# Ledger of designs, part 28: peptides against a protein of PDB entry 5ZKO

Target 1, 44 residues: chain A of PDB entry 5ZKO
Amino acid sequence: SASNPRKFSEKIALQKQRQAEETAAFEEVMMDIGSTRLQAQKLR

## One batch from the design tools (peptide; aimed at target 1 R18 V29)

Design b2_p25_5_s4 (made by RFdiffusion4, then SolubleMPNN; from b2_p25_5, 13 letters changed)
Fold by OpenDDE base, seed 5:
Structure b2_p25_5_s4 (fold): chain B 44 residues (1-44), chain C 44 residues (1-44), chain A 25 residues (1-25)
Amino acid sequence: as target 1 above (44 residues)
Amino acid sequence: as target 1 above (44 residues)
Amino acid sequence: KLLELLERLHKRRQEQIAEEIAELE
């Protein structure tokens, strides 16, 4: 399929941004694991 | 620009490799968490 | 839950890779 290279690059950029946001959310959850409650959540 | 079939095949191969590596890493993490959970339950 | 988060992250990442492959095939 002749995908528009500009549209493809924009799509990939958006996907990378979304991945970075999801990684940051994961890291935030992992950082919060300083409490016993968060340790229990880590095992769930 | 004319698509380079060799470059596409190389890119596809790279993405399939990445997919497999990320899947293996995910499964390892899930196993480690599961094992830790089981150990914690046995020590209670 | 961490396990549920990890599963969701993994699923979305696999979908992103699959979409890129599908555009090249």
Scores: peptide ipSAE 0.395, ipTM 0.715, DockQ to the pose 0.598
OpenDDE base, seeds 1, 2, 3, 4: peptide ipSAE 0.393, 0.391, 0.387, 0.390; ipTM 0.706, 0.698, 0.696, 0.705; seed 1 fails the geometry check

Design b2_p25_6 (made by RFdiffusion4)
Pose (drawn by RFdiffusion4):
Structure b2_p25_6 (pose): chain A 43 residues (1-43), chain B 44 residues (1-44), chain P 25 residues (1-25)
Amino acid sequence: ASNPRKFSEKIALQKQRQAEETAAFEEVMMDIGSTRLQAQKLR
Amino acid sequence: as target 1 above (44 residues)
Amino acid sequence: EIEEKLEEILEMLEELHERLEELLE
């Protein structure tokens, strides 16, 4: 499972992990401005 | 073909070079991250 | 200082993500 044999299974796993991470990465970058506004509130 | 070499040896050395650069910068931003968490105590 | 350090962490995260996308292409 974690280390498949078929090349098709390997490609599907790499694309799955990539989609997860891009979904999580585009969430962290999505609301950075909300955190950047917190500093102006603090200063 | 400069960033994309033909020989596999050149390709491997290139990936090794980039991995060393990426890790070196990563080991710097995560290193002094404690000094930033201490600055946070000043606010509260 | 906290904000500058947060920007450094975000720049590193973006560079590492772009590099991962290039490797998976």

Design b2_p25_6_s1 (made by RFdiffusion4, then SolubleMPNN; from b2_p25_6, 13 letters changed)
Fold by OpenDDE base, seed 4:
Structure b2_p25_6_s1 (fold): chain B 44 residues (1-44), chain C 44 residues (1-44), chain A 25 residues (1-25)
Amino acid sequence: as target 1 above (44 residues)
Amino acid sequence: as target 1 above (44 residues)
Amino acid sequence: DIEEHLERLLELLRRRHEARLEALA
């Protein structure tokens, strides 16, 4: 059955959205850890 | 070219293995951080 | 050393993120 190109394009769009969400979540965590690191350095 | 299902299954298995290894490494680091925090509290 | 552990954690998170991005490609 010819995979409906429309369904494929939708799947790709959803995948790109998920990738963007995961990237944003990663950046937030990195910022929080960076702040914690800076605080830890100031305590020394 | 029909992606060899055997190659695909192998790729998925390797990916799952990597994910498990990364999870284990993460848990180890979190445990070490927890231990360090406990030690720091005892010095106070 | 908390700083060393934080650096290791950051590296692990980076690697995990890269692996996830690769899985989405």
Scores: peptide ipSAE 0.218, ipTM 0.610, DockQ to the pose 0.729
OpenDDE base, seeds 1, 2, 3, 5: peptide ipSAE 0.219, 0.217, 0.217, 0.222; ipTM 0.611, 0.609, 0.609, 0.615; seeds 1, 2, 5 fail the geometry check

Design b2_p25_6_s2 (made by RFdiffusion4, then SolubleMPNN; from b2_p25_6, 14 letters changed)
Fold by OpenDDE base, seed 4:
Structure b2_p25_6_s2 (fold): chain B 44 residues (1-44), chain C 44 residues (1-44), chain A 25 residues (1-25)
Amino acid sequence: as target 1 above (44 residues)
Amino acid sequence: as target 1 above (44 residues)
Amino acid sequence: SIEEHLERLIELLRRLHEERLKRLA
């Protein structure tokens, strides 16, 4: 069946938004990991 | 202008590829933080 | 402790990964 191009466009837009949100969350966690790693290094 | 459904499908496929790359990055980070955790355990 | 904090971060990463996988499913 021919899929509706509009539905595909909406799906892509939604996925892009979610991906941006997930990227921001990942970056925040990575910053915290970096800080924690630095603390671990100071204990050596 | 009527967007081409094929182009939308290709964009979705590209997003899936990016997600696979993000999964690989996740696995790398998990290995790294696992090593850091082991180091922290040794400091106890 | 640093170890406990790392464990919490691991859990956050795990949850983030699971949410990504759900979005692709």
Scores: peptide ipSAE 0.444, ipTM 0.753, DockQ to the pose 0.471
OpenDDE base, seeds 1, 2, 3, 5: peptide ipSAE 0.441, 0.440, 0.442, 0.441; ipTM 0.746, 0.747, 0.750, 0.748; seeds 1, 5 fail the geometry check

Design b2_p25_6_s3 (made by RFdiffusion4, then SolubleMPNN; from b2_p25_6, 13 letters changed)
Fold by OpenDDE base, seed 1:
Structure b2_p25_6_s3 (fold): chain B 44 residues (1-44), chain C 44 residues (1-44), chain A 25 residues (1-25)
Amino acid sequence: as target 1 above (44 residues)
Amino acid sequence: as target 1 above (44 residues)
Amino acid sequence: SIEEHLDRLLELLRRLHEARKEQLA
């Protein structure tokens, strides 16, 4: 079937959006880990 | 310009590769969290 | 507690990991 370029562009855009959302969530978690590590170090 | 479906497929493949790399990074961070959790338990 | 916080973070990462796996399927 003729690969509809429009469908591919939409799929790429959706994938980029999801990746950005996951990256943002990951960064938030990493910030929390940083805080937690600092707290753990204070207990040493 | 005629959106080259081939270019879109290549971009999708590249995005999937990046996602796989980020997944591997997540697994590494999960291991670090697991280790930190174990250390925190030992300090109790 | 720090332990409880780490457990929550681990769970969040697990969920993100699973979501990414689903996108690659």
Scores: peptide ipSAE 0.191, ipTM 0.575, DockQ to the pose 0.435
OpenDDE base, seeds 2, 3, 4, 5: peptide ipSAE 0.175, 0.175, 0.135, 0.189; ipTM 0.563, 0.550, 0.537, 0.574; seeds 3, 4 fail the geometry check

Design b2_p25_6_s4 (made by RFdiffusion4, then SolubleMPNN; from b2_p25_6, 15 letters changed)
Fold by OpenDDE base, seed 5:
Structure b2_p25_6_s4 (fold): chain B 44 residues (1-44), chain C 44 residues (1-44), chain A 25 residues (1-25)
Amino acid sequence: as target 1 above (44 residues)
Amino acid sequence: as target 1 above (44 residues)
Amino acid sequence: SIEEHLERLLALLARRHAARQEALA
C-alpha cells in the first residue's frame, strides 16, 4: 500500500530523535576516547 | 514543499549501507586496538 | 600503536556520525 506520508514523516521524526540521542552518546564516547588518547600519549 | 517520502526512504537505505560499512571498519579498528592492548599487557 | 588506532577510531566515528546526519537531513 502507499506508505502514508504522515506515518513516514513520523518515522523520520523518530529517526531524527534517535539521531539526537546517538549524537549525545557519540560526544561522550569521543570525549572518553580523546581522554584515552591523551593518556596513551603521555605514556609514550 | 512536502518532503518526498521516497527520497527519505532512499536516504535511509543509503544510511544503512554506510552504517554497515562503517561498522565493519569499526570492528576492525576495535580488534586492532584490543590486540595491541593485549600485546602491551603481555610485555609488562 | 594504540594511539594510531585511536586516531583511526575517532575518524571513523566522525565519518559515521556525519553520514548519519547527512542521511537524515
Scores: peptide ipSAE 0.227, ipTM 0.614, DockQ to the pose 0.669
OpenDDE base, seeds 1, 2, 3, 4: peptide ipSAE 0.210, 0.207, 0.208, 0.214; ipTM 0.607, 0.606, 0.609, 0.612

Design b2_p25_7 (made by RFdiffusion4)
Pose (drawn by RFdiffusion4):
Order: sequence, then C-alpha cells, then structure tokens
Structure b2_p25_7 (pose): chain A 43 residues (1-43), chain B 44 residues (1-44), chain P 25 residues (1-25)
Amino acid sequence: ASNPRKFSEKIALQKQRQAEETAAFEEVMMDIGSTRLQAQKLR
Amino acid sequence: as target 1 above (44 residues)
Amino acid sequence: PVEKAVENAEKAAELVEKAVENAEE
C-alpha cells in the first residue's frame, strides 16, 4: 500500500499526496492576511 | 538544457545540490524559532 | 513576533514551491 508495485498505483499515490498537500498549502496561504492584520492590532 | 542536463550523473548531482540548499535554509528558519516564541512572552 | 512568524511561514512556503518545481524537473 505505502509502497505499491504497479506504476499506475505509484502515480495515483503521488497525485493523491500532491492534492492533499496543495489543499493544505493553499489553506495556510489563504488567510495569512488575517494574521498580518493581527500585528497591526497589536502595535 | 542547463537546468535540465542529459547525463543522469549530472541530474543526480543537481538534485543533491538543490537538496543541500533547501535543507540549509530550512535548518535556519526552524533553528532560531525559539527566540521568536520568547518574544511572544513580552506581549502577554 | 507575529510578523516574524508570518515571514518564516513565507520563507518555508517558498522552499516548498522550489522543492516542488525541482521534483517536477
């Protein structure tokens, strides 16, 4: 499972992991401004 | 073909070079991250 | 400290983008 044999299974796993990370990466970058505004509130 | 070499040896050395660079910068931002968490005590 | 945390997070995102681009090559 974690290390498939078929190349088709390997490609599917790489694409799955890539989609998860991009979904999570585009969430952290999504609301950075909300955190950038917190500093202006603190200063 | 400069960033994309033909020989596999040149390709492997290139990936090894980039991995060393990426890791070197990563080991810097995560290193002095403690000094930033200490600055947070000043606020509270 | 919040601004330094945001700058660190941007730097880490840039490293991740470079690593993805290199892996695609």

Design b2_p25_7_s1 (made by RFdiffusion4, then SolubleMPNN; from b2_p25_7, 15 letters changed)
Fold by OpenDDE base, seed 4:
Parts: C-alpha cells; sequence; structure tokens
Structure b2_p25_7_s1 (fold): chain B 44 residues (1-44), chain C 44 residues (1-44), chain A 25 residues (1-25)
C-alpha cells in the first residue's frame, strides 16, 4: 500500500508526545531523588 | 510540500537515539537507587 | 518520600514500556 505520509506524520507526532510525557516523568523522578537526598542530609 | 520519507526516517532515528539515551540514564538511576537501598539495608 | 519516589519510578517504567510497544512496526 502507498506510504500514507499523513499516517506517518500522525505516528511521529504521537511518538513525540509519548517521549515528552516520559521525559517529564524522568525529570520528576530526578527532582524526588534530589529532595530525598536533601531530606536525608538534614536528618544527619 | 511533498512528504519527505527521508525526513521521516531521520525523525524516527532521532527519536530512537533519544530513547536509547533516556534508557541509559534510567538504568543508571535504577542502579543508584538499588545501591542506596542495599546500603540502607546493611545499616539496619 | 521514598514511597512517592517508588511510585514515580514505577510510573516511568510503565510509560517507557508503553512507548516501546507503540514504536514496534
Amino acid sequence: as target 1 above (44 residues)
Amino acid sequence: as target 1 above (44 residues)
Amino acid sequence: AVEKLVERVERLAELRLARRKAQEL
């Protein structure tokens, strides 16, 4: 079947959205690690 | 402008590269968390 | 604080798995 450029563009856009959601979740994990380390240091 | 399949392949390649980089960063974080948990368990 | 971190790591792992499945041809 002919490559449907519209379907490819939609697939790439959806993949970019999922990538952004995953990046945001990763950044949130990194913030929590930083906060947890700071809390552990304050308890010493 | 004509959907350039080459531009789609480049975008997919860039998405795969970013995914690999985020996978490596995630694995590193998981190893650090695992090591921290193991250390915390040894101190109990 | 650790419980929240674990929940966020689990959510991240789910998002990663969902993205990998969506990238399969």
Scores: peptide ipSAE 0.391, ipTM 0.721, DockQ to the pose 0.435
OpenDDE base, seeds 1, 2, 3, 5: peptide ipSAE 0.373, 0.389, 0.389, 0.392; ipTM 0.708, 0.719, 0.719, 0.723; seeds 3, 5 fail the geometry check

Design b2_p25_7_s2 (made by RFdiffusion4, then SolubleMPNN; from b2_p25_7, 13 letters changed)
Fold by OpenDDE base, seed 2:
Structure b2_p25_7_s2 (fold): chain B 44 residues (1-44), chain C 44 residues (1-44), chain A 25 residues (1-25)
Amino acid sequence: as target 1 above (44 residues)
Amino acid sequence: as target 1 above (44 residues)
Amino acid sequence: PVEKLVERLERLAELRERRREAEAL
């Protein structure tokens, strides 16, 4: 069936939202790694 | 303006690339944590 | 602490899996 343009747009919007959530979670991980490294350096 | 399908395809491709890069970086971090945990277990 | 990092990594892994499952549909 012709991919309903409305369904396509909704799918793309949902994919963008999920990508933004994953990016935010990744950035949080990287920030925690950075903080942990900084703390370890201060303990030396 | 009608959302240019070509612009959408390019954005989706860039999104997939960024996601692959974030996945690789995550897997690297997980491997490092796993290695550290294994080393800590061997030192016990 | 490392424990918090592990928790965040697990959450990120879960989000990635959910996206992969949705892309396969």
Scores: peptide ipSAE 0.361, ipTM 0.694, DockQ to the pose 0.435
OpenDDE base, seeds 1, 3, 4, 5: peptide ipSAE 0.360, 0.337, 0.338, 0.360; ipTM 0.698, 0.621, 0.621, 0.697

Design b2_p25_7_s3 (made by RFdiffusion4, then SolubleMPNN; from b2_p25_7, 14 letters changed)
Fold by OpenDDE base, seed 2:
Structure b2_p25_7_s3 (fold): chain B 44 residues (1-44), chain C 44 residues (1-44), chain A 25 residues (1-25)
Amino acid sequence: as target 1 above (44 residues)
Amino acid sequence: as target 1 above (44 residues)
Amino acid sequence: PVEKLVERVLRLAELLERRREAEAL
């Protein structure tokens, strides 16, 4: 069966979008980790 | 009422134990965060 | 992986809060 190139392209686009969203969420969490770590160091 | 020195000593010991447990839990979480950060950097 | 990271951050924040509360008593 000819893998529909359009369906493949769409899957790749959705994967890239998801990856971008995960990256943005990751960066936000990493900022929170940095803040939390700094707070923890102040409490030591 | 004479604060029973034995009860005071026991309270201090329990407080120190709790503090040690909280510190250990904190360090475990920090290690896990560090590992996750390293993994995420490898996937970028 | 991001979800697990968020969970870890929240756990850490909770631990710090409990420590602060214990120090204030």
Scores: peptide ipSAE 0.116, ipTM 0.503, DockQ to the pose 0.201
OpenDDE base, seeds 1, 3, 4, 5: peptide ipSAE 0.095, 0.099, 0.111, 0.108; ipTM 0.476, 0.479, 0.498, 0.485

Design b2_p25_7_s4 (made by RFdiffusion4, then SolubleMPNN; from b2_p25_7, 14 letters changed)
Fold by OpenDDE base, seed 3:
Structure b2_p25_7_s4 (fold): chain B 44 residues (1-44), chain C 44 residues (1-44), chain A 25 residues (1-25)
Amino acid sequence: as target 1 above (44 residues)
Amino acid sequence: as target 1 above (44 residues)
Amino acid sequence: PVEKLVERVERLAELRLRRREAEAL
């Protein structure tokens, strides 16, 4: 069934947005791990 | 523009792959943190 | 602070859950 290309484009756009939000959250976690590790090293 | 359903399936597959890679990377980090914590507990 | 790291990990887990739920629809 030719599901409406408009609905598909909207679905893909929403999926891309959610993926970008998760990627940003992942990068933030990694940055915090890095900073926490650096702080722990400075306290030694 | 009728973006080919085939191109959408490819984009969805690529997004799922990226998601799996990000999940694996996160799980690896969490495992490393967990193992480090376990090692630190064993040394006490 | 470690508390902020925990909060961000929890937020990431929530985002992943929401995406999986949306993919199942």
Scores: peptide ipSAE 0.355, ipTM 0.691, DockQ to the pose 0.377
OpenDDE base, seeds 1, 2, 4, 5: peptide ipSAE 0.338, 0.352, 0.343, 0.346; ipTM 0.671, 0.687, 0.625, 0.625

Design b2_p25_8 (made by RFdiffusion4; failed a check: the pose's geometry)
Pose (drawn by RFdiffusion4):
Structure b2_p25_8 (pose): chain A 43 residues (1-43), chain B 44 residues (1-44), chain P 25 residues (1-25)
Amino acid sequence: ASNPRKFSEKIALQKQRQAEETAAFEEVMMDIGSTRLQAQKLR
Amino acid sequence: as target 1 above (44 residues)
Amino acid sequence: AVEEAVEAVEEAAEAVEEAVEAVEE
């Protein structure tokens, strides 16, 4: 499972992991401005 | 073909070089991250 | 502290983007 044999299974796993990370990465970058505004509130 | 070499040896050395650079910068931002968490005490 | 944490996230995101470009090559 974690280390498949078929190349098709390997490609599917790499695409799955890539989609998860991009979904999580585009969430952290999505609301950075909300955190950037917190500093202006603090200063 | 400069960033994309033909020989596999050149490709492997290139990946090894980039991995060393990416890790070197990563080991710097995560290193002095404690000094930033201490600055947070000043606020509260 | 908040500004330094945001800068650290941006620098880590740039390093991820460079690593993704290197894997695509």

Design b2_p25_8_s1 (made by RFdiffusion4, then SolubleMPNN; from b2_p25_8, 18 letters changed)
Fold by OpenDDE base, seed 3:
Structure b2_p25_8_s1 (fold): chain B 44 residues (1-44), chain C 44 residues (1-44), chain A 25 residues (1-25)
Amino acid sequence: as target 1 above (44 residues)
Amino acid sequence: as target 1 above (44 residues)
Amino acid sequence: PIEKEVERILRLAELRERRRRAEAL
């Protein structure tokens, strides 16, 4: 069945939103790790 | 500075409009791909 | 070229969401 282009576009949009969300969460975690590492270095 | 709620609302509205336009463009493109594929199948 | 335009639109949507999250931090 021709995947309704609208339903397909909505699915792709949702998938890209989730991917962007995961990427942003990953970047946040990496920044937090970086800050923690910097703080740990200052305590040495 | 208190982000002027009016300016914020205008920015959000503009962003939503752009997103809707991009979604419509995507849907159009997907329809064109679908039509092209159908035409290519008819030529076989 | 059409497929590349789709990829572009999707990338722009991704970048927009990343920016929104970065602004919330």
Scores: peptide ipSAE 0.225, ipTM 0.574, DockQ to the pose 0.122
OpenDDE base, seeds 1, 2, 4, 5: peptide ipSAE 0.149, 0.145, 0.153, 0.210; ipTM 0.520, 0.518, 0.522, 0.577; seed 2 fails the geometry check

Design b2_p25_8_s2 (made by RFdiffusion4, then SolubleMPNN; from b2_p25_8, 15 letters changed; failed a check: the pose's geometry)
Amino acid sequence: PVEKEVERIERLAELRERRREAEAL

Design b2_p25_8_s3 (made by RFdiffusion4, then SolubleMPNN; from b2_p25_8, 15 letters changed; failed a check: the pose's geometry)
Amino acid sequence: PVEKLVERIERLAELRRRRKEAEEL

Design b2_p25_8_s4 (made by RFdiffusion4, then SolubleMPNN; from b2_p25_8, 16 letters changed; failed a check: the pose's geometry)
Amino acid sequence: PVEKLVERIEKLAELLLKRKEAEAL

## One batch from the design tools (peptide; aimed at target 1 F8 K11 Q19)

Design b2_p26_1 (made by RFdiffusion4)
Pose (drawn by RFdiffusion4):
Structure b2_p26_1 (pose): chain A 43 residues (1-43), chain B 44 residues (1-44), chain P 26 residues (1-26)
Amino acid sequence: ASNPRKFSEKIALQKQRQAEETAAFEEVMMDIGSTRLQAQKLR
Amino acid sequence: as target 1 above (44 residues)
Amino acid sequence: ELEAEREELIAELEELQAEEEELEAE
């Protein structure tokens, strides 16, 4: 499972992990401005 | 073909070089992250 | 950077899968 044999299974796993990370990465970058505004509120 | 070499040896050395650079900068931002968490006490 | 490395790995695995399918067809 974690280490498949078929190349097709390996490609599917790499694409799955890539989609997860891009979904999580595009969430952290999505609302950075909300955090950048907190500093203006603090200063 | 500069960033994309032909020989596999040149490709491996290139990945090793980049991995050393990426890790070196990563070990810097995460290193002095404690000094930033201490600055947070000043606010509260 | 990690996404670009995975894209390179996926392209290499697709090339290897095409070579395996050609060998099975021979």

Design b2_p26_1_s1 (made by RFdiffusion4, then SolubleMPNN; from b2_p26_1, 14 letters changed)
Fold by OpenDDE base, seed 2:
Structure b2_p26_1_s1 (fold): chain B 44 residues (1-44), chain C 44 residues (1-44), chain A 26 residues (1-26)
Amino acid sequence: as target 1 above (44 residues)
Amino acid sequence: as target 1 above (44 residues)
Amino acid sequence: SRIEERELEIAELEKKQEEAKKKEEE
């Protein structure tokens, strides 16, 4: 297929967005785990 | 809620897997772009 | 049940992940 730079740029942008979403989800999970652990420690 | 290290570890593992899959998808897109560009250059 | 509490905590974390994804998509 002929190179479609616009479509390639769009694919890269969409993939970067997905990676950012997955990173944000991971960070949120890690924060919640940290908070839960801290709370559990405070209750001990 | 009480800390559940097994469940937290599972969540982290699943999230790491998703991040790896997204990274692999990004690399595949980049390889496809590179191959397409190289092919287009060869045809010129 | 201790198991049920853990399952609820997992479900809450999954919900937060979904919310994080939605916020990044906006």
Scores: peptide ipSAE 0.121, ipTM 0.637, DockQ to the pose 0.023
OpenDDE base, seeds 1, 3, 4, 5: peptide ipSAE 0.113, 0.099, 0.091, 0.098; ipTM 0.626, 0.619, 0.623, 0.638

Design b2_p26_1_s2 (made by RFdiffusion4, then SolubleMPNN; from b2_p26_1, 13 letters changed)
Fold by OpenDDE base, seed 4:
Structure b2_p26_1_s2 (fold): chain B 44 residues (1-44), chain C 44 residues (1-44), chain A 26 residues (1-26)
Amino acid sequence: as target 1 above (44 residues)
Amino acid sequence: as target 1 above (44 residues)
Amino acid sequence: SLLEEREKEIAELEKKLEEEKRREEE
């Protein structure tokens, strides 16, 4: 099916946004892990 | 808050899965674009 | 790292999106 290129661009843009949001969520988790590790080190 | 490392591992695993799903969705879109271009070339 | 892989994928998506936008302007 000849999807309109505009629809593809929109889909790609949405996908990019979703991946960026997922990356941000991952960074948050990693920061939480890092903070937890640092706290654990301070308690030792 | 000391989140349990097991919970972090689970969150990371879930995040990897989500990223893979998003990548797969993007690959589908790119395949559709490629197919559309090939069809357009065949019609010329 | 997983983060680096995601950053690379985002950069590729950005490149592809820009290429598509340019084709819409032609």
Scores: peptide ipSAE 0.128, ipTM 0.618, DockQ to the pose 0.058
OpenDDE base, seeds 1, 2, 3, 5: peptide ipSAE 0.109, 0.115, 0.106, 0.112; ipTM 0.579, 0.580, 0.572, 0.583; seeds 3, 5 fail the geometry check

Design b2_p26_1_s3 (made by RFdiffusion4, then SolubleMPNN; from b2_p26_1, 13 letters changed; failed a check: too like the target's own chain)
Amino acid sequence: SEIEEREKKIAELEKKQAEAEKEKEE

Design b2_p26_1_s4 (made by RFdiffusion4, then SolubleMPNN; from b2_p26_1, 12 letters changed)
Fold by OpenDDE base, seed 2:
Formats: sequence, C-alpha cells, structure tokens
Structure b2_p26_1_s4 (fold): chain B 44 residues (1-44), chain C 44 residues (1-44), chain A 26 residues (1-26)
Amino acid sequence: as target 1 above (44 residues)
Amino acid sequence: as target 1 above (44 residues)
Amino acid sequence: SKLEEREKKIAELEEKQKEEERKKEE
C-alpha cells in the first residue's frame, strides 16, 4: 500500500506525545524523591 | 514512611529503562516511516 | 508486500507502547 503522509504524520505526533508523557512521568518521580528526601532531612 | 533509598533508586532505574524503550521505539517508527517512503518512491 | 510488513511493524510498536502507558496508570 502507498505511504499515506497523513497516517505517518499522525504516527509521529502520537509517538512525540508518548515521549513527552514519559518525560513528565520521570520528572514527577524525581520531584517525589526530592520532596521525600527533603522531608526526611527535616525530620532528622 | 521513611524514604527507602533502595526503593527510590529502583523507581529511578525503572523509569530510565522505560524512557530508553520509548526512545528506541520512536527511532524504530521513524526508520520504518523513512524506509516505507523510500520504498514507495522506488515503486512509483 | 514489504510495505505492508513495515506498516504492520509500526502498528505493533504503537500497540506495545500503549501497553507500557497503561502500566504507568497503575
């Protein structure tokens, strides 16, 4: 079947969204760890 | 509950692995789109 | 067709990543 540029652009956009979501989830995990470490330091 | 550094390091490692997998999948999609376009051009 | 095989592989990758996203909502 011929390459459909519309379908390929949609696939690229979807994959870019997923990469952004993965980055956001990583940042959230890092923030939670940072906050927990700060709280643990305050409790010492 | 006290921050368990082992559990946090495990969460970071897991998230880093997931980010690497998402990046690899993105590169594969881009390669497949590129190769598909090249093949479609050769078949025209 | 080699073209159809590559389109199927792209669809399979999209499905794998959708499954990985669902594992983050847990």
Scores: peptide ipSAE 0.115, ipTM 0.629, DockQ to the pose 0.021
OpenDDE base, seeds 1, 3, 4, 5: peptide ipSAE 0.113, 0.055, 0.079, 0.106; ipTM 0.631, 0.561, 0.555, 0.596

Design b2_p26_2 (made by RFdiffusion4)
Pose (drawn by RFdiffusion4):
Structure b2_p26_2 (pose): chain A 43 residues (1-43), chain B 44 residues (1-44), chain P 26 residues (1-26)
Amino acid sequence: ASNPRKFSEKIALQKQRQAEETAAFEEVMMDIGSTRLQAQKLR
Amino acid sequence: as target 1 above (44 residues)
Amino acid sequence: ELEALLAEREALIAELEALLAEEEAL
């Protein structure tokens, strides 16, 4: 499972992991401005 | 073909070089991250 | 750093797709 044999299974796993990380990466970058505004509120 | 070499040896050395650069910068931002968490005590 | 890991996975996927096409041709 974690280390498939078929190349098709390997490609599917790489694409799955890539989609998960991009989904999570585009969430962290999505609301950075909300955190950048917190500093203006603090200063 | 400069960033994309033909020989596999050149390709492996290139990936090794980039991995060393990426890890070196990563080991810097995550290193002094404690000094930033201490600055946070000044606010509260 | 995450963008570099995504670029590495894209390069790996392109290599695996070339290997799968060679296996199907065999």

Design b2_p26_2_s1 (made by RFdiffusion4, then SolubleMPNN; from b2_p26_2, 17 letters changed)
Fold by OpenDDE base, seed 5:
Structure b2_p26_2_s1 (fold): chain B 44 residues (1-44), chain C 44 residues (1-44), chain A 26 residues (1-26)
Amino acid sequence: as target 1 above (44 residues)
Amino acid sequence: as target 1 above (44 residues)
Amino acid sequence: LVQQQIEQRKQEIAELEEKLKKEEEE
């Protein structure tokens, strides 16, 4: 049915947005870890 | 209330949980596509 | 591990886009 591709494209767009948000959240966690490591190194 | 996980391990665990939820949503979309194909085939 | 999973999700989205394209051609 001609209406199905549009519904699937909307679902894919939502998945891309979620993946971008999750990537940003992961990068934040990794930056926090990196900063903590750098601080620990400076204190030695 | 948004619980801020204090530990990096807790943040990573939360991130893995979100990725599992994204997997489930992906599988739902894939099943919807597959069901549409099967329906189209039955109508031919 | 989490970065590898993010890359896997990107591949899964690309597979969905390919499947969507095939549905538009049918």
Scores: peptide ipSAE 0.231, ipTM 0.671, DockQ to the pose 0.191
OpenDDE base, seeds 1, 2, 3, 4: peptide ipSAE 0.226, 0.226, 0.225, 0.232; ipTM 0.667, 0.671, 0.667, 0.671; seed 4 fails the geometry check

Design b2_p26_2_s2 (made by RFdiffusion4, then SolubleMPNN; from b2_p26_2, 19 letters changed)
Fold by OpenDDE base, seed 4:
Structure b2_p26_2_s2 (fold): chain B 44 residues (1-44), chain C 44 residues (1-44), chain A 26 residues (1-26)
Amino acid sequence: as target 1 above (44 residues)
Amino acid sequence: as target 1 above (44 residues)
Amino acid sequence: MVLERIERRKQEIAELEEELKKKLEE
């Protein structure tokens, strides 16, 4: 049966959006860890 | 145990790369489906 | 958590690719 390319494209677009959100969340966590590490290093 | 943020960041970067590669492969397949569909439609 | 989520989404993409491939073979 014919793929509905529109449905698949929409699903990929949603997946790309989620990827961007996860990237942003990861960057935030890494920044927080980096900040915490820097703070801990300054306290030593 | 303290996550090694560097190791985790590298691992995540690798996973993101793989995901991008898989997305590209998916887009290629989608393009092929679209092309095939268009060709089939032109033959009707 | 983040890695597990990325791996899950990677699997979802792979499943979609497989589904599309199967549809090309039809």
Scores: peptide ipSAE 0.133, ipTM 0.515, DockQ to the pose 0.096
OpenDDE base, seeds 1, 2, 3, 5: peptide ipSAE 0.121, 0.124, 0.126, 0.120; ipTM 0.504, 0.510, 0.522, 0.512; seed 5 fails the geometry check

